# Designs tried in a protein design run: peptides against a protein of PDB entry 4Z63. Part 65

Target 1, 334 residues: chain A of PDB entry 4Z63
Amino acid sequence: LCLGMNDLTGNIPEDLFHLKRLNLLGIQENRLSGSLSREIRNLSSLVRLDVSWNLFSGEIPDVFDELPQLKFFLGQTNGFIGGIPKSLANSPSLNLLNLRNNSLSGRLMLNCTAMIALNSLDLGTNRFNGRLPENLPDCKRLKNVNLARNTFHGQVPESFKNFESLSYFSLSNSSLANISSALGILQHCKNLTTLVLTLNFHGEALPDDSSLHFEKLKVLVVANCRLTGSMPRWLSSSNELQLLDLSWNRLTGAIPSWIGDFKALFYLDLSNNSFTGEIPKSLTKLESLTSRNISVNEPSPDFPFFMKRNESARALQYNQIFGFPPTIELGHNN

## One batch from the design tools (peptide; made by RFdiffusion4, then SolubleMPNN)

Design b2_p13_2_s2 (from b2_p13_2, 7 letters changed)
Fold by OpenDDE base, seed 3:
Structure b2_p13_2_s2 (fold): chain B 334 residues (1-334), chain A 13 residues (1-13)
Amino acid sequence: as target 1 above (334 residues)
Amino acid sequence: PSYITVDASEEVL
């Protein structure tokens, strides 16, 4: 049953919960309000539940033990409060959990040893506090992780050295500290292609350790951190780099010539730094900017990106990295 | 000044 993108108001009719053979319930993009009914437990054949973009409030009901086939739960952009229900945090069937842009709070806890199918987790823009959960690497299929815009004080856990499944990771605006430790840990994530760390590490030095290596890194976004230092030499070994944003830092020195050796680099923002010297002539030879054949078929994060063009403007949402226009921004380095 | 910054965090709607 798909009823998304309407002007539906009120609650879900109780008779809907008699649909014991229902595999898909999509009621997203409406004005549905109140609590999400516990009677969703009656939908024992449910594979996909999408309640996103509504006015739901209260706690998410702890009924996911009665939903043994549930693979997809989308509840983004609601007013949900409380924590992740225990049955949801222990779901062996769940592949994707999206609860971004809610009011969920407390310590983030997932039973990763039980959540054997979890591959995508979006909990961005919530009120989770404390530390990052050290057991996330125990979610052996977890590839996509958005934890941005939470209050995860402290450092990236040392256990994330073992996060081999991790491909897409956002921690933007999460009050993180120690960028040197974070990069030193995350370099061990052999499948890491996307790393977003914007609005963290305030005023720290960007490490220029040549021992750092991100083999599969395609997207690096570390904007608006007030980072000091220079263009990091270790980044030159990330031959698959497609998008680099280091804007709104305090980086100094020259833009190195190796920045033009990235064959796939189509978006470069180094603006609002303190770079000096000449623009590398190698930037004029970026194949991705001269050839129309950027392979659009590459895997992207399940979480959206946001680009702000003005402090007072709403951020533009981009669901795909390739939605960004080919860009070289080097402005405001004076 | 143009405030161009990429992030993966939405504003609370």
Scores: peptide ipSAE 0.418, ipTM 0.867, DockQ to the pose 0.320
Fold by OpenDDE base, seed 1:
Structure b2_p13_2_s2 (fold): chain B 334 residues (1-334), chain A 13 residues (1-13)
Amino acid sequence: as target 1 above (334 residues)
Amino acid sequence: PSYITVDASEEVL
């Protein structure tokens, strides 16, 4: 049943939960309100539930033990409160959980040893607090993780050295500290291709440790951290780099010539820093900007990117890395 | 100048 993208209002009719053979319920992009009924438990054949972009409120019902086939739960952009229900946090069938842009709170707790199928987790823009869950690497298929805009304080857990499944990671604006530790841990994530750390590590030094290595890194975003230091030498070994945003920092020194050696680099933002010297001539030779054949079909994060022009402006949403225009921004340096 | 983040503003409907 697909009823998305309408102006439907009120509650879900209870009789809808009598549809025992229903595999897909999509009611997204409506004005549905009230609590999400516990009677969703009656949809025992449900594989996909999409309630996103509604006015749902209250706690998410703890009925996911009665949904043994549920692979996709999409609840982004609602008014949900409370925590992740225990049955949801233990779901062995769940592949994707998207609860971005809700009012979920408390300590984030997932039973990753039970969540054997979880590959995508979006909990961005919630009210989770405490520390990052140390057991996330136990989610052995977890590839895509957005935890942005939560109040996770402290450091990236040491256990994330073992996060071999991790490919796309956003921790943007999560009050994280110790960028040196974070990078020192996350370099061990062999599948890590996208790393977004914007609005963390406030005023710290960007490490220039040549022992750091991100072999598979395609997207690095560490914007608006007020980071000090220079262009990090370790980044020169990330030969697959496609997008780099280090804007809105306090980085100094020259832009190094090796920045133009990245064959796939199509988006570079170093704006609003304190870089000095000449623009590297190697930037004029970026193959990605001269060749029409950017392979548009590369895997992207499931979480959207947002481009903010200023703190007060509405962010532009980009659902894919290649949605960004080919860009070289070096403005507002001295 | 712009910057990239993964911070949805509260998309209040």
Scores: peptide ipSAE 0.384, ipTM 0.846, DockQ to the pose 0.633
Fold by OpenDDE base, seed 5:
Structure b2_p13_2_s2 (fold): chain B 334 residues (1-334), chain A 13 residues (1-13)
Amino acid sequence: as target 1 above (334 residues)
Amino acid sequence: PSYITVDASEEVL
C-alpha cells in the first residue's frame, strides 16, 4: 500500500493493521500525526515501512520482534522521541534504518551482533548523546552510516579500526574531538570512500602525517573546523579523490601541485582559508573538468549532502555526489 | 561573499 506524497492528515486507521499479508506500507510525505501505533505489530508480513516526512510524535513502538520480514524502516523527518526500541536494535532482518531528523535521545545502542543484515544506518540530526557506540564495527554488513548532528562527545572509538564494511561515513557537527586520532583510526577502514567530518575538531591541527593512507577515498569533507596546518601530504596518495572540501578552516601554505593529479577530482573547495602562493597550473589540466564524459555511475551515500552558499541561506540538498556541479573554489584566502 | 560549505543531515526540525 503506497499512499505517499499526499495531504493525508490525522492518524493511520486501525483497520489498516488488519492487513496481515501487507509487504509494503508507504505513507511518507503526508501530514500524519500522533504516535505510531503499536498495532504495526499485526503487519507480520511487512518488508518495508515508510512513515518518513510526517508529523509523528512519541516513542517508536517496541514491536519489531513481531516483524520478522522487515528489511526497510524509514522514519526520517518526524517528531519521534526516546531511544531506538530494543526490538528494533536487535532486528536480524533489518537492512536499512533511517530515522534522520527526529528528536531521538539518550545513548545510541544497537545490538550489532544481532543486526546481521544492517547495511544502512541514518540517525543524523537527532539528540543522541554520550560516546559513539564502540560496537558499530560488529554490524558486519554496515556500509552507510550517518550520525551527523548528534552530541557524541569525545573521540572516534579505537574499535572503528575494525570497521571493514564501512564505505560512507558522516559524523558532521557531532562535537567530536581529536582529528589526529579520528583519521589515524579511520584509515584502517579499507572500504571507506566517503568521509564527512564538517563542524568538528574546532581549532585543532589537521595532521600532516605521511603514514596516513586512505586507499579508496573519493569524498573528503572537513569544512568549517577552523583547522590549522597545511594541505596534508597523505591526501596525495588518495588517487580516486573526486570531491574535496576543506573550506572555512585556517589552513596555510601553498596549494600543492599534486592537487591537479587527481584524475577524478571534479569538486574542490579550499575557500575561506589562509592559503598563499600561486594557483597550481595542474588544476587547469583536471581531466574531470575538461572531459565531457563524467559517466560516473558510482555508488553514493544514502544520506543527503547539503551545500550552504552563505551563513543565512537555506542549504541546498544534494542526494548524489555527482549532483554537485564541477567546482573549483579558491576564494577568500588571505 | 558567498562561501560553500558541505555537510550532511543539516535539515532542521
Scores: peptide ipSAE 0.302, ipTM 0.811, DockQ to the pose 0.354
Fold by OpenDDE base, seed 4:
Structure b2_p13_2_s2 (fold): chain B 334 residues (1-334), chain A 13 residues (1-13)
Amino acid sequence: as target 1 above (334 residues)
Amino acid sequence: PSYITVDASEEVL
């Protein structure tokens, strides 16, 4: 049953929950309100539940143990409060959980040992607090992780060295500290292609450790951290780099010539730093900017990117990396 | 200048 993209109001009729053969319930992009009924437990054949972009409130019901076929739960952009229900945090069937842009709170806890199918987790823009869950690497299929805009004080857990499934990771604006430790840990994530760390590590030094290596890194965003230091030499070994944003830092020194050796680099933002010297002539030789063949069909994160111009303006949303225009931004260096 | 982040707080109905 697909009822998305309407102006439906009120609660879901309770009689809807008598549809025991229902595999797909999509009621997204409406004005549905109230609590999500516990009677969703009666939908024992449910594979996909999409309640996203609504006015739902209250706690998410703890009934996911009665939904043995549920693979997809989308509840982003609602008013949900409380924690992740225990049955949801233990779901062996769930492939994708999207609860971004809610009011979920408390300590984030997932039973990753039970969540054997979990591939995508979007919990960005919530009110989770405490530390990052050390057991996330036990989610052996977890590829996409957005935990941005939560209050995860402290450091990236050492256990994330073992996060082999991790490909797309955002921790943007999560009150993280110790960028040297974070990069030293995350370099062990051999499948990591996208890393977003914007609005963390306030005033720390960007490490220039030549032992750091991110083999498959395509997207690095570490903007608005007030980071000190220079362009990190270790980044020169990330030959697949497509997008680099280090804007809004306090980086100094010259822009190195190796920045133009990235064959796939189509988006470079080094703006609002303190870089000095000449613009490298190698930037004029970026193959991605001279050749029209950007591979539009590469896998992207499930979470959207946002380009912020200022704190008060509405951000531009980009659902795909290749949605960004080819850019070299070197402005506002002093 | 702009910067990139992941922040869905502006996704409002």
Scores: peptide ipSAE 0.529, ipTM 0.923, DockQ to the pose 0.725

Design b2_p13_2_s3 (from b2_p13_2, 8 letters changed)
Fold by OpenDDE base, seed 2:
Structure b2_p13_2_s3 (fold): chain B 334 residues (1-334), chain A 13 residues (1-13)
Amino acid sequence: as target 1 above (334 residues)
Amino acid sequence: PSYITVDASELVL
């Protein structure tokens, strides 16, 4: 049953929960309000539940043990409060959980040893507090993780050295500290292609440790951290780099010539730093900017990117990395 | 205009 993209109001009729053969319920993009009924437990054949972009409130009901076929739960952009229900945090069937932009709170706890099918997790823009869950690497299929805009004070857990499934990771604006430790840990994530760390590590030094290596890194965003230091030499070994944003930091020194050696680099933002010297002539030889052959069919994160032009302007949404225009921004370096 | 790339969660939609 698909009823998305309407102006439906009120609660879900209780009789809808008598549909025991229902595989897909999509009621997204409406004005549905009140609590999500516990009677969703009666939908024992449910594979996909989409309640996103509504006015739902209260706690998410703890009934996911009665939904053994549920693979997709989308509840983003609601007013949900409380924690992740225990049955949801233990779901062996769940592939994708999206609860972005809610009012969920407390410590983030997932039973990753039970969540054997989880491949995508979006919990961005909530009120989770405490530390990052150390057991996330136990989610052996977890590839896409957005935990941005929560209050995860402290450091990236040492256990994330073992996060081999991790490919796309956003921790933007999560009150994280110790960028040197974070990068030193995350370099062990051999499948990591996208790393977004914007609005963390306030005023720290960007490490220039030549022992750091990110073999498969395609997207690095570490903007608006007020980071000190220079362009990191370790980044020159990330030969697959496509997008680099280090804007709104306090980085100094010259832009190195090796920045032009990245064959796939089509988006570079080094703006609003304190870089000095000449623009490297190698930037004029970037193959990605001279040749039309960007492969559009590469895997992307499940979470969108946003470009914010001004504090008051609506940001542009980019659902794919290749949605970004070819860009070189070197402005506002003083 | 200064451009900042941010995660989806940074925008109040």
Scores: peptide ipSAE 0.274, ipTM 0.793, DockQ to the pose 0.469
Fold by OpenDDE base, seed 4:
Structure b2_p13_2_s3 (fold): chain B 334 residues (1-334), chain A 13 residues (1-13)
Amino acid sequence: as target 1 above (334 residues)
Amino acid sequence: PSYITVDASELVL
């Protein structure tokens, strides 16, 4: 049943939950309000539940143990409060959980040993607090993780050295500390292609340790951290780099010539730093900017990117990395 | 000055 993208109001009729053969319930992009009914438990054949972009409130019902076929739960942009229900946090069938932009709170707890199918997790823009869950690497299929805009104070857990499934990771604006430890841990994530760490590590030094290596890194965003130091030499070994944003830091020294050796680099933002010297001539030879054929079919994160141009402007949303225009931004280096 | 930042976080719109 697909009823998305309407002006439906009120609660879901309880009789809808008598549809025991229903595989897909999509009621997204409406004005549905109240609590999400516990009677969802009666939808024993449910594979996909999309309640996103509504006015739902209260706690998410703890009924996911009665939904053995549920693969997709989309609840982003609602008023949900409380924690992740225990049955949801233990779901062996769930592939994708999206609860971005809610009011979920408390400690983030997932039973990753039970969540054997989980491949995508979006919990961005919630009120989760405490530490990052150390057991996330036990989610052996988890590739996409957005935990941005939560209050995960502290450091990246050492257990994330074993996060082999991790491909796309955003921790933007989560009050993280110790960038040296974070990078030292995350370099072990052999499948990591996208790393977003914007608005963390306030005033720390960006490590220039030549032992750091991110083999498959395509997207690195570490903007608005007030980071000190220079362009990190270890980044020169990330030969697949496509997008680099280090804007709004306190980085100093010269822009190194190796920045122009990245064959796939089409978006570079080094703006609002304190870089000095000449613009490297190698930047004029970036193959990605001279050749029209950027492969549009590369895997992208399930979470969107947002481009802010000022504090008061609505950010532009980009659902794909290649949605960004080819850019070299070196402005405001004073 | 205008700043450009890329973030994967949702803005409360």
Scores: peptide ipSAE 0.243, ipTM 0.782, DockQ to the pose 0.362
Fold by OpenDDE base, seed 5:
Structure b2_p13_2_s3 (fold): chain B 334 residues (1-334), chain A 13 residues (1-13)
Amino acid sequence: as target 1 above (334 residues)
Amino acid sequence: PSYITVDASELVL
């Protein structure tokens, strides 16, 4: 049953929960309000539940033990409060959980040893507090992780050295500290292609450690951190780099010539720093900007990106990495 | 015009 993208109001009719053979319930992009009914438990054949972009409130019901076939739960952009219910945090069937842009709170706890199918987790823009969950690497299929805009005090856990499944990771604006430790840990994530760390590490030094290596890194965003230092030499070994944003930092020194050796680099923002010297002539030889055939078929994260022109402007949404226009921004380096 | 790239979670919608 798909009723998304309407002007539906009020609550879900209780008789809908008598549909025991229902595999898909999509009621997203409406004005549905109140609590999400516990009677969802009666939908024992449910594979996909989409309640996103509504006015739901209260706690998410602890009924996911009665939904043994549920693979997809989409609840982003609602007013949900409380924690992740225990049955959801232990779901062996769940592939994707999206609860971005809610009011969920407390310590983030998932039973990753039970969540054997979880491949995508979006909990961005919530009120989770405490430390990052050390057991996330036990989610052996977890590829896409957005935990941005929560209050995860402290450092990236040492256990994330073992996060072999991790490919797309956003921790933007999560009150993280110690960028040197974070990069030193995350370099061990051999499948990591996308790393977003914007609005963390305020005023720290960007490490220039030549022992750091990100083999498969395609997207690095570390904007608006007030980071000190220079262009990091370790980044020159990330030969697959496509998008680099280090804007709104306090980076100094020259832009190195190796920045033009990235064959796939189509988006570069180094604006609002303190870089000096000449613009590298190698930037004029970027194959991605001179050739029309960018291979569009590369895997992207499940979370969209946003580009702001300034702090007060409305952000533009980009659902895919290749949605970004080919860009070189070097402005405001005075 | 300079751009700042942010995650989807940076927007309160």
Scores: peptide ipSAE 0.249, ipTM 0.788, DockQ to the pose 0.467
Fold by OpenDDE base, seed 1:
Structure b2_p13_2_s3 (fold): chain B 334 residues (1-334), chain A 13 residues (1-13)
Amino acid sequence: as target 1 above (334 residues)
Amino acid sequence: PSYITVDASELVL
């Protein structure tokens, strides 16, 4: 049943939960309100539940033990409160959980040893607090993780050295500290292709340690951290780099010539730093900007990116990395 | 023009 993209109001009729053979319920992009009924438990054949972009409130019902086929739960952009229900946090069937842009709170707790199918987790823009859950690497299929805009004080857990499934990771604006530790841990994530750390590490030094290596890194975004230091030499070994945003930092020194050696680099933002010297001539030879059709079919994060042109402008949303225009931004340097 | 690239910046409803 697909009823998305309408102006439906009020609560879901209880009789809808009598549809025991229903595999897909999509009611997204409406004005549905009230609590999400516990009677969703009666939808025992449900594979996909999409309630996103509504006015739902209250706690998410603890009924996911009665939904043994549920693979996709999309609840982004609602007013949900409380925690992740225990049955949801233990779901062995769930592949994707998207609860971005809610009012969920407390400590983030997932039973990753039970969540054997979890591939994508988006909990961005919530009110989770405390530390990052140390057991996330136990989610052995978890590739896409957005935890941005939560209040995860402290450091990236040491256990994330073992996060072999991790491919796309955002921790933007999560009150994280110690960028040197974070990078030193995350370099062990052998499948990490996208790393977004914007609005963390306030005023720290960007490490220039030649021992750091991110072999498969395609997207690095570490904007608006007020980071000090220079262009990090370790980044030159990330030969697959496609997008680099280090804008709105306090980075100094020259832009190194190796920045133009990245055959796939199509988006570079180094704006609003304190870089000096000449623009590297190698940037004029970037293959991606001259003749190379970048494969639009490359895997992208499930979480959206947002670009702000200024503080007063509405952020532009980009759902795919290749949605970014080919860009070289070097403005507002010294 | 200066750009800031961030993820998930929506307002909670």
Scores: peptide ipSAE 0.314, ipTM 0.792, DockQ to the pose 0.455

